# Peptides against a protein of PDB entry 6RGO, part 250

Target 1, 392 residues: chain A of PDB entry 6RGO
Amino acid sequence: MALKLLGFNQDATCFSVISSNKGVTIYNCDPFGKCFELEKSTSNDEELDFLVEMLFSTSLIAVVDKTIGASKRKKLKIVNTKRKATICELTFPHEIMDVIMNRKIICVVLKSDQIFVYDISCMKLLRTIDVRGEKLKSTSKFRNSEAVGDIGVRVSLSTDNNSILCYSSYSKSDKENAPLNDIVVFDALKCIQINVLPAVHQSNIVCIACSPDGMLMATASEKGTIIRVFKTIDTENDEPILVNEFRRGSRPSRISEMKFNHDNTLLACVGESDTIHIFALPVTTTEADANEDDTLQQSSHSLSSSINGLQYISKGLANRFGKIIVSKIPTQSQQRHVAYIKIPENAKYRIGFPKDTTNTIHICGEDGNYLVYSIPRNEVGPCTLVKSNTFD

## One batch from the design tools (peptide; made by RFdiffusion4, then SolubleMPNN)

Design b2_p20_7_s3 (from b2_p20_7, 8 letters changed)
Fold by OpenDDE base, seed 1:
Structure b2_p20_7_s3 (fold): chain B 392 residues (1-392), chain A 20 residues (1-20)
Amino acid sequence: as target 1 above (392 residues)
Amino acid sequence: SEKELKELEELLEEAKKELE
């Protein structure tokens, strides 16, 4: 059967899929099994398209039926899965492109480059964010929407109650064809802009991940070769703090999803490549506990040579983009271990990090595989398969 | 908490009745 992945929930306890014959199915990860099915509204052999966002492992889901007609693509349903009942329905002026939520906020992204921010407790609209801004509303030249269909506003929301929203924005360049290469950091509860990261890539941003605590953000462009990690709130001399720069590969490849683990020690990415990459983040030791003198002179000798190739901190980009203060990350580079998972060619996969096991990753594929991997922490290498299940 | 999430579900069901 043709499967389409909708992804994991916030804590990777569940994932959702579209089955061409059944509609939407939600699986529980442990114990593995079906926990909810949303039947097709129509008997037709039409290609099913849905957005589904879960509120963790609760009975609350947000659903958009994108299968039939422009009117349905503008409707968000909040559904109680236990009662199989619609709690509320919202209608938007434009097609819904994305939905993201936490315990406080629902964000709805429209094809118009608008973000609607709601208080989930009462479904009250807190803010409409017009990413195009007021000035671009006057240039009624719809960029020929056919070729640009894949490049829209990207969003990520912290899974905590602080509700830090990161979104891609258009560069302030007066060019009609400004790229979506700025990031705005927004407090979704207070409805205030906290930070702006200008020109974080040369091309459009196609993937954003916010950390669970909202303190870090990862970004990738259309090239998908470089992933940048920034602090979201903290600045140095009013300039954005670049924490990490990772190279996924030398070949261009689209990144479809990125996730931080629960403790901000790992960043995973998946996309069109045959490889899920997992990057180690430096643990920011808060300076406080540096007192214990444990002189473990572990012999640093041999592993130096091969890892040097991936950590090309390109000193060269510092000149033309404003002073991105590459803070001198002390050259005690804890070797940023990279782990990987090989996946079938042309199989779309989604990723999730469970809360309770910081060295474990959940993945699911349109091939019908749900897989749990253990992540090596002390070496660069493949992840170890711990559990496998199949779904249809 | 699970309690807060249940309260959110209940509040959303009440909010529906106020909109009908």
Scores: peptide ipSAE 0.106, ipTM 0.719, DockQ to the pose 0.067
Fold by OpenDDE base, seed 2:
Structure b2_p20_7_s3 (fold): chain B 392 residues (1-392), chain A 20 residues (1-20)
Amino acid sequence: as target 1 above (392 residues)
Amino acid sequence: SEKELKELEELLEEAKKELE
């Protein structure tokens, strides 16, 4: 049967799949099993396409049926999974491309490059962000959204209550074909722009991840060779703070998903490659813990010593043309993965980090595998398979 | 509708308890 992965929920306690024969199925990770099923409304052999966003492990899901006709692709349903009932339905002017949520807000991304921000508690519209409308202040002709296939606005939302929304925006370049290579950081609760990170890549951004706390953001371009990690809120001399630059590989390969773990110590990425890469982030020692005793520090130093050299190359070469070119971290100082998982070639996988175990990663594949891996702490190497389950 | 809003509020209050 053809499976299509929808992904993990925010805490990796559940994942959603489309089964060509059944419809949408939500699986619980532990104990492993089906927790919800949305049956096919139609007997047609049409390829099922859905968006499903689950609010953690709760009975609340947002559903978009993309299978049949342009009208359904514009409808968001809030569903109670326990009652199998639609609570409310919202209709949008354009096709829904993505839906993200946390305990406070729902963001709906449209094919029009609009982001609708809702208060989840009452489904009140808080803000419409028009990512194209911000570009209209530049003389650049609208790219007809039909001709630019897989390149749209990308979004990521913090899973905490701070509700930090990161989204890709069009560069203010006078070029008719400005890339989606700027990032906007937005407080979705207050409906204010917090920060703008200009030209974080040379090409369109195709993947964004916000940390659970909203303090970090990871970005990848169409090339997928370099991942950049920035602070979301903090700036240095009104310039974006680049925390890390990771090298996934030398060959171009699309990254489909990135996620931080719950303590911001790890960043995982998955995509078209045969490898899930896991990168270590520098532990931001809060200045407070610097005062306690000298004795126990010796053992953790070996991995940290390679990180210390990256601190201060924040000297943005302000090139004469006023664009902050994020100083390319020298290729020699680009960090590689600390851990990896080999996956079948051309298998689409999704990733999730469970809250309770910072060194564990959940993965699921369109091959029907749900796998739990342990991440090595002190050594660069493969992750160890801890648990496996199959689904159909 | 007011009914849908009330049912959404009830679902969110159930969801909050499931998150505690």
Scores: peptide ipSAE 0.191, ipTM 0.826, DockQ to the pose 0.681
Fold by OpenDDE base, seed 3:
Structure b2_p20_7_s3 (fold): chain B 392 residues (1-392), chain A 20 residues (1-20)
Amino acid sequence: as target 1 above (392 residues)
Amino acid sequence: SEKELKELEELLEEAKKELE
């Protein structure tokens, strides 16, 4: 059967798939099994396309039917999975490209490069962010650039209640074809822009991940060779906002998804390559835990020596040329993966980190495999397969 | 609608209990 993966929920307790014959199916990870099925509304042999965002393991899902006609692609349905009933329907002026949610917020991304931010509790519109309108205010020329191709605004939302929204924006360069290589950090609850990270890559950003707590953000460009990790908020102590730079590979390959684990110690990435890469992050010790004598200090020293190679241009030069956030990081300071999973070259995979086990990763493939891997702690190497299930 | 909002609030309260 042709399967299309929609992905894991926020805590990797469930994953969703499109089956050509059945419609949308949601699987529970443990115990493994079907928990919900949304039947195909049409008898036509049309290729099914859906967006489905699940609120953790709850009966709340957001659904967009992208299969049938230009009108349905503009409709968001909130569905109760227990009742199999649509609770409400929202209609947008443009096609929906993405939907993300947490316990507080729903964000809807349109093909127009607009982000609609809603309070989930009452479906009240809190903000419309117009990424193109912001560009057009900064650049005097109205280019009617229809979104030519797969390059649009990318978003990620923190899974916590702080509701930190990270999105890609157009650079303020006077170039008519400014890339989507800026990042905006936005408080979705207060509707306030917290930070702007200019020119974090040389090309368009195609993947963003926010940490569960919203304190970190990972970015990848169209090249997918380098992943950068940033603090979302400028700390008062002039600490560098760029925390890590990881090398996925030497060959260009699109990254489709990145995720942090729940304690911000690991970052995983998946895409068009035969390999899921897992990177170790330095533990950001908050100053409060400095009092306990615990012997784990020895591993942190080796990671700190790699950060000292980041020549941050001092604040004095930044005032004249804008915030230069990305200096030329020496290619020698680029960290490799600490762990990996080999996957079939022709199968798309999605990733999720369970809450209870920080060294476990869930993956699912369009090949019909659901796999649980253990991540090695003390060595660089392959992950160990712990559990395997199949689905159709 | 007021009915849709009430059904959404009930669904969110059910969802909170499933997360505790």
Scores: peptide ipSAE 0.192, ipTM 0.827, DockQ to the pose 0.677
Fold by OpenDDE base, seed 5:
Structure b2_p20_7_s3 (fold): chain B 392 residues (1-392), chain A 20 residues (1-20)
Amino acid sequence: as target 1 above (392 residues)
Amino acid sequence: SEKELKELEELLEEAKKELE
């Protein structure tokens, strides 16, 4: 049977899939089992396509029927899974490309490169962000919507109540074919732009991940060879802070999803390659008030690999046209993965990090496998399979 | 509608209790 993966929820307690015969199914991860099923409304052998965004493990979901020929591609439904009832339906002027939510906000991304921001509590529209309209104010030519292949606006939302929204935007280049290579950081509750990260890649951004707390973002371009991690809010001398640059591989490969773990110590990526890569982030000691004096002198020999402070020679080559080129981390300081998972070639997988176990990753495949892996902490190597289940 | 808003508020209050 053809399965299509929709993804994990915010805390990897559930995942959703499309079965060609059954429609949308939601699985609980622990204990493993079906928790919700939405039957296919059409008897046609049409390839089913849906967007399903969950509010954690709750009875609230957002659903879009994206099936080809369906008039429903412009409709967002809020569904109570316990009652199997539509509570609210919103209709948009254009096809819905993505839906993301947290406890406060729903963001709806349209094929028009518009982002609609809603207060979930009353479904009130807070803001319409027009990513093209900002470009049109600078460049009079509409990009013909037909020639825009799989490259649209990408979004990610923090899972916390701060509701930090990161989205891809068009660079201010006078070129008719400006890439979607800027990132905007937006407070979705206050409807205020917080930061702009210009030209974070040379080509269009195709994947964005925001950290759960909204303090970090990861970005990947169409090449998928380099992943960059930035601070979202903080700036140094009005310049974006690049925290890490990771090398996934030497060969181009599309990254479909990235996720931070709940403590911002790990970043995972999955895509068209036979390998899920897991990268370690530097532990930014947030100054937690270390008031508690518990003197347990466990002499953990931190292998302080003296990463010699290579002075960030921010050669800000301010080219005459004010193009901020993000200072490239030298290729020698590009970190590799600390852990990996091998997956079948051409298998589409999704990834999620559970909240309570920062060294565990959940993965699911269109092959019908749900797998739980333990991530090694002290060595570079393969993840260990802890649990496996199958679904249909 | 006012009915849909009330059903949404009830669903969100249920969802909050499911998250505690």
Scores: peptide ipSAE 0.207, ipTM 0.835, DockQ to the pose 0.696

Design b2_p20_7_s4 (from b2_p20_7, 9 letters changed)
Fold by OpenDDE base, seed 2:
Formats: structure tokens, sequence, C-alpha cells
Structure b2_p20_7_s4 (fold): chain B 392 residues (1-392), chain A 20 residues (1-20)
């Protein structure tokens, strides 16, 4: 059967799949099993397409039927999975491209490059963000969204209550074909822009991940060779703080998903390559732990010593044209993965980090595999398979 | 509708209890 992965929920306790014969199925990770099924409403042999966003392990899901020919591609349904009932339905002016949520808000991304921000508690519209409207201040003709099928606004939301929304925006270049290579950081609760990171890549951003706490953001371009990690809120001299630059590979390959673990120590990425890459982030020692005894410091120093050299190259060459060129971290200081998982070639996988185990990663494939891996702590190498399950 | 809002609030309350 053709499976299509929708992804993990925020805490990787559940994942959602589309089965061509059944419709949407939500699986629980532990104990492994089906927890919800949305039956196929149409008898047609049409390829099913859905968006499903689950609020953690709760009975609240947002569902969009994106099936071709379906008049429902503009409709968001809030569903109670326990009651198998639609609670409410919202209709949008354009096709829904993405839906993200946390405990406080729902963000709906439209094909129009609009982001609708809702208060989940009442489904009240808090803000409409028009990513194109910000570009309209530049004479750049609308890219007809029809012609560039794969390049749209990307979003990521913090899973905490701070509700930090990161989204890709069009650069202020006078070029008609300005790339989606700026990032905006937005407080979705207060409906205020917090930060703007200009030109974080040379090409369109195709993947964004916000950390669970909203303090970090990872970005990847269409090339998928370099991943950049920034602070979301903090700035140095009104310039964006680049925390890390990771090299996934030398060959271009699309990154489809990135995720931080719950303590911001790891960043995983997956995409069209045969490899899930896991990168280590510098542990920001908060000043509070500096008071405990000298003796245990020796073992952690080996990984930290390579990181200390990266602190000071925040000198963005502000070129004369006011574009913050993110100072290319010298290719020699580009960090590689600390761990990896080999996956089948051309298999689409999704990733999730469980909250309980910072060194565990959940993955699921369109091949029907749900896999739990242990991430090595002290050595650069392959992850160890801990658990496997299959699903149909 | 008011009924949809009530059902949403009930669902969110159930969800908040599950997330404790």
Amino acid sequence: as target 1 above (392 residues)
Amino acid sequence: SEEELKKLQELLKEAEEELK
C-alpha cells in the first residue's frame, strides 16, 4: 500500500500517516498501536492527501483534506478524535499549505503566502501575516505561486507557551525574483515581530525548525548542504546571532524536516538523502552552574573545545549596501554530524524527539517502519536501533 | 457558533487535563 507520512506530533508520542486504502491513521509510539483512524470519505481511487496536526497526545487534531478535486483544500477542521466529531470548520480564501499548533495558537499557511494566526481557545483570528504584502513595498512583480510549485512560505512554531513563530519572507532585493531567504521571528501571542534575519541563505529557504522553547532556529536552503542555527530573539549590535553552521553534505540534497531535541542539545535533519544527520549544539551553560566543583569539567571539554573557536566570528561584513551578509563561517569551522542513521534511498522519513529521553530519536518511513534509535554521546558514529515496529 | 465554541472549550479542557 502507498503510505504518506504526515509526521510526528510535538513530543514524538504519536505520528500520523495516510494509507491509500484506509485514510488517515494516527499511531501511538508507546505502547505502539493505532489510536485514531479517519476513514476515507470518498470511494474514488484518488490519491489521498491530508494535513493533520495533532495537539501533542490529546484528542484535538486539525485536519485539512487536500485530495485533488476535493473542494475541501480551503477548509480546516478541528476534530475530537475520541468523539470522532468535527468541532468546528474554518474556510480560507486560498488552499491551505500547512497547519502548525501548540497549546495556545494555531497557524494556518495559505498558498497566497498568508499566515493566519488563531487563538486556539476560541478560534479567534489574532493576526493575518501577508508575506507578499511586505514584498509589495518593493516593485517586484508577484511570483504567480502557480509557476513555482515547490517554493512557498515555510513556518515553524515553538511547542512551548511562548509561541515563537519563525517564517520565511522575501528578501528586499530589487530583483523581480527575490528569494524567500529572510526569516521573521514573530511572537504569535502578542502579535509582534521580534526579529528579522536577512538573507540567511543565498537561495530560498525550504526548511525551518524552531526549538521547543523558541530560543533557537535552524534553517536550510534548496541546496540543503548547509544548515544554519540562529538565536531567535537575541541580537548582537542589532545583528543576528549565528550560533552554528552545520554541513550536511557536499552534494545538494533537499532537507524536508529538521527538529531540535527538547533540551536544545541536538538538531536532526532528514530529506531526500539516504542519511538522517544529527548535529550537536553548544550547551549554553547558564551562569548558574559555574559554581559547582572543578573536578568534573575535564570530560566535557573535548567536545566544547572545538566550539569555543566559533564564538567571535559574528563580525558580519556589513557590505556597503546594508545587507547583513551572514559571515560565512570558514569552511574549516563548519561542524559535521555527531551521529547518523542510514535510511533506504528515496524513502521519505519523518523525525521526532521524545521529551523523556534527550538521546533518543523516533523515525518513521513511508516503507511502514517506525524505528527508535539511541544517539551516541561520546563518539561520532551511527545511532543504535533500540526498537522497531511496522505499520500499514 | 456558540455550540461549536462550547465543544471546542470542552475539548481544550480535556486536552489540558491530559497534558498535566
Scores: peptide ipSAE 0.466, ipTM 0.931, DockQ to the pose 0.742
Fold by OpenDDE base, seed 1:
Structure b2_p20_7_s4 (fold): chain B 392 residues (1-392), chain A 20 residues (1-20)
Amino acid sequence: as target 1 above (392 residues)
Amino acid sequence: SEEELKKLQELLKEAEEELK
């Protein structure tokens, strides 16, 4: 059967898929099995398209049926899975492109480059974010929408209650063809812009991941060769703090998803390549109290290469338009993956990190495989398969 | 509606209990 992956929930306890024959199916990861099915609204052999966002492993889901007609593509349903009932329905002026949530906030991304921010407790609209801004609304003839269909506003939301929203924004260049290469960091609860990271890539940003705590953000461009990790809130001399620059590869390849693990020690990426890459983040030892005692000389030759945080204050070459492009970290300081998973060619995979096991990753494929891997700690190498299940 | 809001609040309460 043709499967389409919708992805994991926030804690990787569940994942959702579209089955061409059944509609939407939600699987529990442990114990592995079907926990919910949403039947097709129509008996036709039409290609099914849905958005499903879960609130962790709870009975609350947000659903968008994108299969039939422009009207359905504009409707968000909040569904109680236990009661199999729609609780409320919201209608938007434009097609829904993405939905993301946590315990406090639902964000709805529209094809109009608008982000609607809702308080989940009452479905009250807190903010509409117009990413194009007021000035660009007048002159933007719809770029011929056929070739540009894949490049829209990208969003990521922290899974905590702080509700840090990261989104891609248009460069303030007066060019009608400005890239989506700026990032805005937004407090979704207070509806305040916290930070702006200008020109974090040279091309459009196609993937964003926020850390669970909202303190870190990873970005990838259309090239998918370099992943950049920034602090979201903290700045140095009013400039963005680049924490890491990772090299996924030398060949261009689209990254479809990135995820941080629960403790911000790992970043995984997946996409069109035959390889899931896992990168290690430097543990910022908070200088917690060095209590005196235990002299255990375990000469763990941790190749903690003292990556002295050469805060390369990139003296941004102020190009003639005052835009600071984040200077590339020297190619020699670009970190590679610490671990990898080989996946079938042309199979789309999604990734998730479980909360309780920081060195475990969950993956699922449109090939019908749900796989659990152990991530090596002390060596660069392949992940070890721990568990496998199949779904249809 | 007020009824939808009540059903949403009930669902969120159930979800908060499941997440403890």
Scores: peptide ipSAE 0.467, ipTM 0.931, DockQ to the pose 0.755
Fold by OpenDDE base, seed 3:
Structure b2_p20_7_s4 (fold): chain B 392 residues (1-392), chain A 20 residues (1-20)
Amino acid sequence: as target 1 above (392 residues)
Amino acid sequence: SEEELKKLQELLKEAEEELK
C-alpha cells in the first residue's frame, strides 16, 4: 500500500499516517496499535493528502484535507477522535501549508506566507503575521512572486506553555530575490517579537526545530550540510547566541525534520539521506546548580573547548554593520553526529523523542516500519534496535 | 458558535485530564 507519513505527536506517544485505501490512521506507540482512523470520504482514486496535528496523546486533532479541491485545502477542522466529530471548522483565504500546536496555541501557516496564531481554548485569533508584508514594507518593490516551488515560511513551536514560535523570514537585503534566511523568535501568547536572527544561512531555511522549553532553536538550509543551534533569547552576559554548528554531511541533502529530546541534550535530523543523525548538545548549566559537587563535570570540558573556536565579533563592531550572528566558523569546529541510524534510501522517515527516556528515539517509515532505538551514551556509533513493529 | 465553543472547552478539559 502507498503510505505517507504525517509524523509523531509532541511526546512521541503516537504517530499518524495516510493510507491510500483507509485515509488517516493514528497509531499508539506503546502498547503498539491503532487508536484512531479517519475514513476516506470519497471513493475517487485521488492520491490522499492531509495535514494532521495531534495534541499529545489526547482526543484533540487538527485536520486539513489537501486531497479534494482548492476549497478544502483552506479549511482547518478541529476533531474529537473519541466522538469522531468535527467540533469547529476555520476557513482561510489561502491554502494551508502547515499546522502546529501545543496546549495553548495553534499556528496555521498559509501559502501566502501568513501565520495565523490562535488561542486554542476559544479559537480566538491572537495575531496574523504577514512575512511577505514585512518584506514589502522593507523592500519598495511589490514583486507578485507567487510562491514558486517548495520554498515557503517554516515554523516551529515550543511544546511547553511558554509557546515560543520560531519562523523563517526574508532578509532585509535590497536584493529583489531575498532568501528566507532570517529567523524571527516570537512569543505566541503575548504576541511580541522577542528576537531576530539575520542571515543564519546563505540560502533559504527549509527546516526549523524549537526545543520543548523554547530556549533553543535548530536551523537547516536547502543544502542540509550544516545545522546551526541558537539560543532564542539574548542573554545579558554577552554570551554568543550561536551555541553549536553541526555537520550532517559533505553532500547536499534536504533535511525534512529535526527534533530536540526533552532535556535539550540531543538533536536528531532526518531527510532524503539514508541516515538519521543524532548530535549531542552541551548541557546549558543554569548557574543555580553550581553548588552540588557531582562528578559529571569531566565530560563538559571537552565540549567547551570547541565553543572557544567561535570567534564572535564583539558588540562594538555589530552596532555599525548590524548583528553579525554568524562569523566564519572554522570548518574544524563543526561537530559530527554522536549516533546514527541507517534507513532505506527510498523510504521517508519521521522521528520523535519520548519524554520518559532521553536516550531513546522513535522512528517510523513509509515502508510500514515503526522502530525504537537506543542511543549510545559513551561511544560514537550506530543506535541499537530495541523494538520493531509493522503497520499498513 | 457558542455550541462549538462549549464542545471545544469540553474536549480541552478531557485532554487536560488525560495529560495529568
Scores: peptide ipSAE 0.459, ipTM 0.929, DockQ to the pose 0.719
Fold by OpenDDE base, seed 5:
Structure b2_p20_7_s4 (fold): chain B 392 residues (1-392), chain A 20 residues (1-20)
Amino acid sequence: as target 1 above (392 residues)
Amino acid sequence: SEEELKKLQELLKEAEEELK
């Protein structure tokens, strides 16, 4: 049977899939089992396509029917899974491309490069962000919507109540074909732009991940060879802070999803390659936990590999011609994965990090496999399979 | 509608209880 993966929820307690014969199914991860099913409304052999965004493991989901020819591609439904009932329906002027939520906010991304920000408590529109309108104010030319293939605005939202929204925007280059290579950081509750990271890649950004707390973001371009991690809010001398640069591989490959773990110590990526890569982040000691004076001098020789923090003095040579030269971070600073998972070639997988086990990763495939892996702490190597289940 | 808003608030309250 053809399965299509929709993804994990925010804490990897559930995942959603489309079955060609059944429609949308939600599985619980532990104990493993089917917890919800939305039956296919049409008997037609049409390839089903849906967006399903879950609010953690709760009875609240957002659903969009994206099936080809469906008049429903512009409709967002809020569904109570326990009652199998639509609670609210919103209609948009354009096709819905993505939906993301947390406990406070729903963001709806349209094919028009508009982001609609809603207060979930009342479904009140807080803001419409017009990513094209900002470009039109700068460049006066409508990008013909027809020539925009798979490259639209990408978004990620923090899972916390701070509701930090990261989205891709068009660079201010006078070129007709300005790439979606800027990142905007936005407070979705206050509707305020917090930060702008200009030209974080040379080509369009195709994947963004925000950390659960909204303090970090990861970005990947169409090439998918380099992943960059930035601070979202903090700046040094009004410049964006690059925390890490990771090398996924030497060959171009699309990254479909990235996720941080709940303590911001790991970043995972998945895509068209036969390998899920897991990268280690430096433990940013947030100054807050310094007060509990519990003097247990366990002399764990942390091999503090003194990664000499090469202060990347990005000498922004503003050359006279306004070329934001993305400072070529020396290839020597590019870290490799610390762990990996091998997956079948051309298999689409999704990834999630459970909240309670920071060294565990959940993965699911369109091959019908749900797999739990343990991530090695002290050695660079393969993850260990802990649990496997199958679904249809 | 006011009825949809009430049903949404009931669903959110149930979701907040499930998230504790």
Scores: peptide ipSAE 0.426, ipTM 0.915, DockQ to the pose 0.762

